# Peptides against a protein of PDB entry 4M9S: the designs that were tried, part 24

Target 1, 135 residues: chain A of PDB entry 4M9S
Amino acid sequence: SRGLVGVECITPYSYKSLAMALQRCVEVLSDEDRSALAFAVVMPPGVDIPVKLWSCVIPVDICSNEEEQLDDEVADRLKRLSKRGALLSGKRMPVLTFKIDHIIHMFLKHVVDAQTIANGISILEQRLLEIGNNN

## One batch from the design tools (peptide; made by RFdiffusion4, then SolubleMPNN)

Design b1_p11_8_s1 (from b1_p11_8, 4 letters changed)
Fold by OpenDDE base, seed 5:
Structure b1_p11_8_s1 (fold): chain B 135 residues (1-135), chain A 11 residues (1-11)
Amino acid sequence: as target 1 above (135 residues)
Amino acid sequence: MPKPVILPPPP
């Protein structure tokens, strides 16, 4: 049985229609949730990413220095995004993870500022090195 | 255009 890996060749028309639909979904987000969605562009698409790695790049105004509260607030933001137009896909088992779809990632790559992407990658790389050195 | 989220520079 040939699994139709339907490479839906998203026609430029389907892309424009999807981009218009996504743009409307993004416009109704809070500034915080829109910021979190913008930083989702630094993650590899189609990969289930643990919340701890999302916390490296999602901007959170933390009222407390507790790392536990950071991961919870990030998880809540990502969960809100997962409920709005399937912008993310969450999995709870075996570990809480979120995944950006290739189509959403492609949209973000076109609408997020290139400097914001570059900064987000640099921050992720730095914080991953810090996590790796502390283990 | 979604407002570019200006990340504050890392401290």
Scores: peptide ipSAE 0.028, ipTM 0.636, DockQ to the pose 0.082
Fold by OpenDDE base, seed 3:
Structure b1_p11_8_s1 (fold): chain B 135 residues (1-135), chain A 11 residues (1-11)
Amino acid sequence: as target 1 above (135 residues)
Amino acid sequence: MPKPVILPPPP
């Protein structure tokens, strides 16, 4: 039985319609939530990522140096994005995680500036090295 | 082509 690999022929029309719908969803975000969504492009799509790894790349203006407050504020931003349609998928158990879907990630790769992507990757790599050296 | 709405770089 040859499984029909359904080549979902995403017509260029369906792609343009989806991109226009996503663009409208992004335009109504706050500047903070839009910035958080931009940095979501550095995460691997389809993977449940812990809030602690999101806090490495999501820009948060916190008045306190407390790491606990950083993770809570990042979690609140990601929760807002998850409520604005299919932008992120949150999971509470066993650990609070957020996932970016492949479609949203593909959209972000086309609309986020290449320098912003490169900077976000460099920041993530640096923070992961710092975490790895402290263990 | 509509100009891609460049998400402004984070501050």
Scores: peptide ipSAE 0.031, ipTM 0.652, DockQ to the pose 0.108
Fold by OpenDDE base, seed 1:
Structure b1_p11_8_s1 (fold): chain B 135 residues (1-135), chain A 11 residues (1-11)
Amino acid sequence: as target 1 above (135 residues)
Amino acid sequence: MPKPVILPPPP
């Protein structure tokens, strides 16, 4: 579906209507999927981001220390979010990626707690440094 | 990790 990519200017009315629609979509998420959506705010909008970078910030409680299981569980959460309208857009080829649209990202900046955003950015920065130092 | 809080939209 060619989602919201064409709305460069949201009128205050369209913004209120969209915010209400997005709120209803968020309210019916599981706690886990809602948490994954909240941390999507730390990602740059409109960029196809590989699952490996999403796994740095998406909170997953896994019983196993296996990194492969982490990426799979994160991918499943992001797939569920991508099926819920315009929340995320997934691509399978050449690599499994997800992107957040600018409008959804703007919504999340207004509704996600500021301390959660700051913590998510700090976690992403730390994990990117760890990945960069291991290469 | 702190539970992400998605706040209700501002009134």
Scores: peptide ipSAE 0.031, ipTM 0.648, DockQ to the pose 0.546
Fold by OpenDDE base, seed 2:
Structure b1_p11_8_s1 (fold): chain B 135 residues (1-135), chain A 11 residues (1-11)
Amino acid sequence: as target 1 above (135 residues)
Amino acid sequence: MPKPVILPPPP
């Protein structure tokens, strides 16, 4: 499995072309899927992140406080993003995980507003502390 | 939750 470990030299031209392609991919997303993609910027790139940690930052409007429904709806959003080119990479085993690639993450760092990034990190940190204290 | 804003790519 040759992941994109070989793009050591993103030329400014390759970056601009990629940014234009990614921008078009983002524009055709639903508002919900675009919001999920924006919050993907708070995750470390190149790491297989469990859906449970994604559920800490992906904004889902659920009518129920059922944590199981939250994880399922988050997983469905991330699955939709993974079907849209290289936005995310999903793994089903041993646990359902999603990974953001460095190149997508670098794009998101430039296009997601700094306040959304800061808020997303703060929310992730808080919810990780809550999970850690309940174990 | 704050609505994430995706800005236009930098020039």
Scores: peptide ipSAE 0.032, ipTM 0.655, DockQ to the pose 0.563

Design b1_p11_8_s2 (from b1_p11_8, 3 letters changed)
Fold by OpenDDE base, seed 5:
Structure b1_p11_8_s2 (fold): chain B 135 residues (1-135), chain A 11 residues (1-11)
Amino acid sequence: as target 1 above (135 residues)
Amino acid sequence: LPKPVILPPPP
């Protein structure tokens, strides 16, 4: 089975069509899942990112102070996104990771507010430093 | 360009 790793040169037309399709997919998301998808833009595309790193930027209204519950809730959100139009790709082994595709990332880069992106990057950087200092 | 879905900044 030939893996269609076709570098589809997305023509501007294909981009518009994809953008329209993605826009419709995004519109039917809950506000919570849509917010999670927006913050996915701060992650590098094409990289399998561990859930722990996603938890640094995905906004969660946590009812509990337990870090374990945070990762589980984030994983559930990312899993829902992965089931809708392949917005994300999940891997379970060797570690639970999620990846944003280059095309989806490109879409998000154009539709997510620039200040939101900047804030998300700053938050990620800060929390990564904290994790690095606590290990 | 698709209209930016202005996701409100997180509170």
Scores: peptide ipSAE 0.042, ipTM 0.710, DockQ to the pose 0.124
Fold by OpenDDE base, seed 2:
Structure b1_p11_8_s2 (fold): chain B 135 residues (1-135), chain A 11 residues (1-11)
Amino acid sequence: as target 1 above (135 residues)
Amino acid sequence: LPKPVILPPPP
């Protein structure tokens, strides 16, 4: 299984074209899906992240306090993003996970404001500590 | 540099 660790050296030209394509993809998202995509920047790129960890940072406005519904709603958002080009890659087995690619992550680092990134990381850290202490 | 697509801060 040759992992395409094709770190294609993104030429400035390729980057510009990709950035334009990604910008258009982002512009047609709903506000909700766009917010979910923004928070994907706090995840390590190239890593299959369980939905449970995504639920720590993906904003959900209207979910019942039922944790199970939160994970399902987050999964649906991430699934929608995964259907929109290369924004995310989903795996269903052994556990439902989503991965952000390095190139998308690099794009997000440039377009998501630094405060949102910092806040997202802080929230993730806090919620991970809570999960870790409850186990 | 791509024009920053200001993703609005989460509400």
Scores: peptide ipSAE 0.042, ipTM 0.711, DockQ to the pose 0.126
Fold by OpenDDE base, seed 1:
Parts: sequence; structure tokens; C-alpha cells
Structure b1_p11_8_s2 (fold): chain B 135 residues (1-135), chain A 11 residues (1-11)
Amino acid sequence: as target 1 above (135 residues)
Amino acid sequence: LPKPVILPPPP
């Protein structure tokens, strides 16, 4: 599906119709996939982000202590979201990455709880510092 | 992580 790549300006009407369509898409997600989508708001829009960075913020309730299994579970969630219309766009080569489009990101900023966004950003910052200090 | 709350779209 050619994502919403190229809509620079949404009219109020287009925004309302898009918001309604996105709401319907969100309502039919599992609780896990909906949670993953909510935390996608902490990522910069339009950037191909490697799964390793997504794994810093995507909540996973059941993972063995193996970091490799965490990345695989996160990748599976992001793959499911990418198959649901324009929610995410995935690339397999050269590295598995996902990006959120600007329009979806704007939608999430309006519908995700502000405290959840703030907490997600704080967690991302902490995990990035940990990764940076271990290299 | 706290459970994210996706609010209904603003009316």
C-alpha cells in the first residue's frame, strides 16, 4: 500500500475522516498491538528506525531473559502493525527497520495520553544512554 | 511500562 507519503497538508475535513478511519483501525487491534502503536509516538516521524531502538520503548509482558527474543517479539508486533494499512512502514534490507509517517504520528500525539508520551520519551532516553555507555 | 491509554478522538 502506498502510505500517506506525500500529504503535506490535511484539511480539517481530511483530518476528521482520517482520524475516524485510524480510530476504527486502532479499535480492532489486540491490547498488545495497540500498546505498541501508542508508544510509536515517541519516535521521530519519517525516519527508518532499527528494531533495536523500537525494542527500547515497545512494551513486552512475556519475554525470556534473552535479548534476542525481545527483538523478535517486537519485530513481530511492528510487522503486524505494518500490515494494517498506513500505521507503519517496514524495510528488510539492509537492516530491518520501521518508520511512522508524519500523519500517523500527529494522530497519535492527539489520542495518546500525555503522561504516557512523557514516560515513553523518558524511557527511550534512559535506554539510549545505557546503549551509548556500553559501547 | 504503564499501560498506554489511547483516548477517543476529540469530538
Scores: peptide ipSAE 0.044, ipTM 0.708, DockQ to the pose 0.554
Fold by OpenDDE base, seed 3:
Structure b1_p11_8_s2 (fold): chain B 135 residues (1-135), chain A 11 residues (1-11)
Amino acid sequence: as target 1 above (135 residues)
Amino acid sequence: LPKPVILPPPP
């Protein structure tokens, strides 16, 4: 059975229209939610990522040093993004996770600054190493 | 392509 790798030939036109629609959706976000969405580009698309891993890269100005408040604030931002169209998909059970779709991720790769992406990856790697060494 | 709206760098 030859799997039809359907090369979805996204015509340049379909890509432009989708990009324009997504751009408009991003423009109406708050600065905080827009920043959170930018850093979503460092996550692998199509994977349910736990909030704890999102908290490693989502910038949050918290007044308290309590890690529990960080995860809650990150979860609230991601929930808002999930309610604004198809930007993220949330899953509550068995663990609260969020997923970025391939289409949104592809858009972000083109519109997020390369240095921001590189910085986000470096931060994620550092935080994962810290978590791994503390276990 | 219209200039990508540079998502402002995170603060």
Scores: peptide ipSAE 0.042, ipTM 0.711, DockQ to the pose 0.110

## One batch from the design tools (peptide; made by RFdiffusion4, then SolubleMPNN)

Design b1_p12_1_s1 (from b1_p12_1, 8 letters changed)
Fold by OpenDDE base, seed 2:
Structure b1_p12_1_s1 (fold): chain B 135 residues (1-135), chain A 12 residues (1-12)
Amino acid sequence: as target 1 above (135 residues)
Amino acid sequence: PPTEYPVLVPSP
């Protein structure tokens, strides 16, 4: 599914309606998917982000420490979020990526816990550094 | 006008 690209909230009514709709979407998510959505706030909006980078911040409890399993589980969560319409936009080719819409990102910035945002950014930075150093 | 919404936190 595609995000709300091109949607403009130019009236208070439109903003409220959109926010209410998003709130409802968030409320019906599973705990794991809601957590994944929360950490999506650390990603830059409007950018196709590879699953590998998503896996840096999306919390997953897996039995194995295999990177492939981690990426697969993260991808599944992001796919579920993308099926909720406006939350994420998935792209399979050439590389599996997910993108958060500007409007959704703005919403998340208002509703996600500030400490979660800060921690998520820190974790992302650390993981990126590790990836960069290992290459 | 904007309304307040619940704070979203990751599940433990």
Scores: peptide ipSAE 0.105, ipTM 0.739, DockQ to the pose 0.524
Fold by OpenDDE base, seed 5:
Structure b1_p12_1_s1 (fold): chain B 135 residues (1-135), chain A 12 residues (1-12)
Amino acid sequence: as target 1 above (135 residues)
Amino acid sequence: PPTEYPVLVPSP
């Protein structure tokens, strides 16, 4: 018996109320965390994504070029987002990953600037190619 | 009226 993935039909009203709640959550974020959330729109929803892949698209101004520091800073931002409502969910085992929920992703698709989405996808694709070529 | 949601733009 294939469990019917109940398409929770978010009623337009539930969506509106959720959108309003999410808007308030976004408004209280720092500029850095808000930027990180914006770029989360380029990730596929419902998938546990390793921090390394998040670091490809989340902008971090670090003084050192140490990869460990980049991943740590990105992880900290994602952790903060995971503590703000249901923006992200984190998983520590077997590896540290973060997942964006379908509902949050749908919200982001409507509110994130189209150019930002396009740029984020382009950056992700470029970084993935670089990672693939260096392995 | 469609609630105008603020457009999220990353800070430069």
Scores: peptide ipSAE 0.205, ipTM 0.779, DockQ to the pose 0.376
Fold by OpenDDE base, seed 1:
Structure b1_p12_1_s1 (fold): chain B 135 residues (1-135), chain A 12 residues (1-12)
Amino acid sequence: as target 1 above (135 residues)
Amino acid sequence: PPTEYPVLVPSP
């Protein structure tokens, strides 16, 4: 099973009460949803990102390689995150998108492992190149 | 001032 474990560190995050509230929200997530949240750090904050692009970096274990199943599972995870405090915001029209705000993104930059961030960026870049080459 | 928080790391 895939999950995230916590290691103590020092963060310059100035809003202690908000950080503590967010930490509590993260702690009660499933391993899958917590992993999805971690990889949200690679997305630009304040931008409505289509589910297709989220699916490039959100880790999903599915029985088939069908793209529709992948997108649906990713969408479900992001929907759950959007219902947990201010973690994400969703928009259904004109297409289904999710957005991470600047405050949450700032929090994630300090609590997600640096290697995880680097790996996520590399994966996103590779998947975007593949999409671009196939168009 | 700096505050201590857990860093999230992928686990098997």
Scores: peptide ipSAE 0.062, ipTM 0.711, DockQ to the pose 0.314
Fold by OpenDDE base, seed 3:
Structure b1_p12_1_s1 (fold): chain B 135 residues (1-135), chain A 12 residues (1-12)
Amino acid sequence: as target 1 above (135 residues)
Amino acid sequence: PPTEYPVLVPSP
């Protein structure tokens, strides 16, 4: 059975309708949640990403010296985004993870500022190197 | 008219 790789031909119309719907969702977000959503663009779509890795790129203004508090704050933001419908998918077991869907990711690639994307990737790379060197 | 999509820029 040749699995029809459904080429989701995102028609320009589907894109416009999705963009309009997503724009409305983004407009009602807090500044913090909107920033978190923007940086979700640096994650690979369709992959369950642990909160620890999200915390590498999601900006948190709260000065906490405790890493656990940072992860909790990031998790709360991601949870709020997951409650806004199709923005993120959360999974609690076996490990708390969040996933960005391909369609949402594609939208973000078009609407997130290019400099923000570049900065987010750079930050993620730096944090991953730090994690790798400390292990 | 080109629908101007809002550019998401994180607040500095």
Scores: peptide ipSAE 0.191, ipTM 0.772, DockQ to the pose 0.354

Design b1_p12_1_s2 (from b1_p12_1, 9 letters changed)
Fold by OpenDDE base, seed 2:
Structure b1_p12_1_s2 (fold): chain B 135 residues (1-135), chain A 12 residues (1-12)
Amino acid sequence: as target 1 above (135 residues)
Amino acid sequence: PPTEYPVLVPAP
């Protein structure tokens, strides 16, 4: 398992230290990457999520008319996040997926504003419904 | 996808 999956925060000190480390990691991100990370909170932790589903909630400034380009841009952002170690775990085979660990997810639940979380969930649900209806 | 940039606020 990648990232902080093996890290146990069993003491307040450990938790605080980890939180501070994560906060620092978030602070040095670009606005785009930080936004992508924020919306990762709507994904179930510990699950390999295909890029297509990530693209439902990851914000992109330039709206591409091509879905493929959108997915590529989203993938690039997620890849950058995965390079920051514990933030995301990427898997390329058999399908490109990204996973958020429980500890990161828990962190995000504390630092992402509630409205953003609610909106993200709503958007995801809507997009999933649309995808389901189009299949 | 959404166009808004969410604000990450440090935990109090």
Scores: peptide ipSAE 0.043, ipTM 0.694, DockQ to the pose 0.077
Fold by OpenDDE base, seed 1:
Structure b1_p12_1_s2 (fold): chain B 135 residues (1-135), chain A 12 residues (1-12)
Amino acid sequence: as target 1 above (135 residues)
Amino acid sequence: PPTEYPVLVPAP
């Protein structure tokens, strides 16, 4: 598993320095990976989230409209994010999950616009209801 | 999933 472990913002200086480092990492991402990172803000920090739930909020343009490829594409994006600046932590067993750290989540709350956050939460809530009703 | 591409802006 890879991720930010043991990092806390205990001073304004630490927060500012970390934010600057993270901003640099974000700037070199592709548009697709940057979008995936932005929507990670709607997930609760410190929780191992299955790829299926990530796929509810990560924007993906599928050319073939094959839903079967959605989870794989989302997983690939999240894997890339986990390898660049430890933006996420991945776990493969027992099921493939990704976790956003508290420090990264706090960063995203400051750099993602409020409307995007609100939209992402609304979409997640709707998808969770659909999953729950279909079980 | 959403079709919007959000923009990350510099931290304040």
Scores: peptide ipSAE 0.042, ipTM 0.695, DockQ to the pose 0.077
Fold by OpenDDE base, seed 4:
Structure b1_p12_1_s2 (fold): chain B 135 residues (1-135), chain A 12 residues (1-12)
Amino acid sequence: as target 1 above (135 residues)
Amino acid sequence: PPTEYPVLVPAP
């Protein structure tokens, strides 16, 4: 499979081709990983985002309410996405973060349901306020 | 976090 990371300029043709390639990548994901990818659209592109913030919006069904387990599960999903067509870029040090590329983000803005995006943003904003107020 | 699993579909 052709690496997507090397795309610097998007023309209408290149976007269509890229979209087709990305669509194929998305189709083979599990429902859980696909959902994680969908909610990545609420994050600003090109920014290293700590797993803690990802865990605010990535849908996870865990048996435990432990924050550590939530972060671990989210991290695992994001790691899988990073290994699949470079959908995300992970960084371990000094803190585990993930970044969505601008091109992938643009794709997601066109294929994720508008209500899902709106809900995800609202949830993220609420959680960020809670984190900020608790500091 | 939300528990809903959205489907990626092309925007109209």
Scores: peptide ipSAE 0.039, ipTM 0.683, DockQ to the pose 0.091
Fold by OpenDDE base, seed 3:
Structure b1_p12_1_s2 (fold): chain B 135 residues (1-135), chain A 12 residues (1-12)
Amino acid sequence: as target 1 above (135 residues)
Amino acid sequence: PPTEYPVLVPAP
């Protein structure tokens, strides 16, 4: 029995209420954590994504971070977001992964700047190509 | 990864 993933038709009311609630959560984030959350929009929702792939698109100041610490810094940001409840969910076993839920992803698609989304997708595609060519 | 901070804007 293929479970009917019920397309929860988010009513305009539900969307507005969600947006208001999430906006309050976003406002209390640091700039770096807010940026990490924004770029989560480029990831497929409902999928456990390894930190290595998150590190392709999560903004990190190169001047303050060594390349070898990139994954650790990204992981720390994602961990902080996961502690905010519904923003992200983390899993440590078998490998460290983070997942964005469909409802949060839908919110981000509407509130993240369109150029930011486009840039994030382009960067992710480029990095995936580089990883693929090195294998 | 990007170095600029994106802006989250309220949905209309």
Scores: peptide ipSAE 0.040, ipTM 0.682, DockQ to the pose 0.090

Design b1_p12_1_s3 (from b1_p12_1, 8 letters changed)
Fold by OpenDDE base, seed 3:
Structure b1_p12_1_s3 (fold): chain B 135 residues (1-135), chain A 12 residues (1-12)
Amino acid sequence: as target 1 above (135 residues)
Amino acid sequence: PPTVYPVLVPSR
């Protein structure tokens, strides 16, 4: 299991209309969903990413280390995010994927803590390497 | 993996 990470959200609305709307959406998210959104910044924008890869970086509080349970919980969070404005877009066919738009990604790059971004990238790289070595 | 604490801050 991966415990939930602490999330702080400071949202002064000094952005253009779209960014202000996004900030308001972020502000009303649960801590869990906001954390998931923050880590979406480590994904390449405009690419349909399988849930398995999202599960490498999205913090999820699960009782079991079963990969299937992890993926399901991650998928639920990503689904909620996809229903909150333009935060994410989901695709069900041929496989369940989620995509972060370039505009949202750019927003996150400016508002997510730099250390969080760096750590998230490192974690993703490490876990991808592990997945690759186990195949 | 290391503990990560995501923080959203103003982009100012």
Scores: peptide ipSAE 0.039, ipTM 0.626, DockQ to the pose 0.106
Fold by OpenDDE base, seed 4:
Structure b1_p12_1_s3 (fold): chain B 135 residues (1-135), chain A 12 residues (1-12)
Amino acid sequence: as target 1 above (135 residues)
Amino acid sequence: PPTVYPVLVPSR
């Protein structure tokens, strides 16, 4: 099975097979990791996004409201996702970032509920505005 | 952050 990494062009056939493979990958995830993956759809594909920005949209149930703990938990989830195939690509230098592939992003656009996507985008926009106003 | 529970259902 050519890993998800090798799909350069999505034909309808390739998409179907990829979708089936991805669906299986999603099904074996924990509820928390699956939720994190779903919200990855709000990020632009092919862009290295810092963990801090991921933390704006990834739902985390943490006991502490400390931002540092939030980022760490988000990073752990994203790391787990990156290990479950080519769902995400992590980069450690110069700053820890994660990138969603175009193919995975396209898949998520089709399988994630429209309301969930809309909510995620709204949350991201709100958080970005807050960050921008505090600078 | 508000806990949003995503539903992975194909968009109709």
Scores: peptide ipSAE 0.043, ipTM 0.656, DockQ to the pose 0.103
Fold by OpenDDE base, seed 5:
Structure b1_p12_1_s3 (fold): chain B 135 residues (1-135), chain A 12 residues (1-12)
Amino acid sequence: as target 1 above (135 residues)
Amino acid sequence: PPTVYPVLVPSR
């Protein structure tokens, strides 16, 4: 199946049915992948976001401070999400990016609590400032 | 040193 790419929920009923289906997909994810998906809500929908920016918000525990290892771990999680019910769309060229569709983003805005969203935004802002200061 | 990011659980 082509997944959920390009799907628009015009009616509240269609949205509700899709949300229920998505909830089932989320429940079978690992804790790590589910957490990664939750933080995807802080990204703008419909935009191809480089892995570097995803790495600012995706929760990871790595034993090395190497940036390459962080990006690889984040990319692996995002790849798994892209294979599960079209939760994300990956693009390899020209740069490895991932995109969250509007319908998935709208779903996440309803099921991810406000505090998690706020924390994700704060983390993103902090990491962006750090990146900006180091360049 | 290891890099740790907090894990947050979405609402159910």
Scores: peptide ipSAE 0.035, ipTM 0.632, DockQ to the pose 0.047
Fold by OpenDDE base, seed 2:
Structure b1_p12_1_s3 (fold): chain B 135 residues (1-135), chain A 12 residues (1-12)
Amino acid sequence: as target 1 above (135 residues)
Amino acid sequence: PPTVYPVLVPSR
């Protein structure tokens, strides 16, 4: 699905209505999927982000020493979110990526706790540094 | 990875 790429929020009313609809979608998510969605706020909107980078910030309850398992679990969560249509857009080729739309991102910036956002950014930065140092 | 608990706040 292409998500809400074609939707324009030009009025406060439109935004409020969309926000209400999105809130309902968020409320019915599992705790795991809702957490994954929340951390999507740290990603730049409109950009196809590889699963490897998503795995830097998406919380996983089961600590596996296998890096491949982490990416697979993250991918499964993001895939579930993408199946809900507007929340994320996934691409399988050439590399598995997921993208958050601007509208969804804007929504998340308003509903995700500021400290959570800050923490997520810090974690992402730390992981990126680690990846960079290992190259 | 560090454990982070996201908090969602209802939109005002």
Scores: peptide ipSAE 0.044, ipTM 0.658, DockQ to the pose 0.102

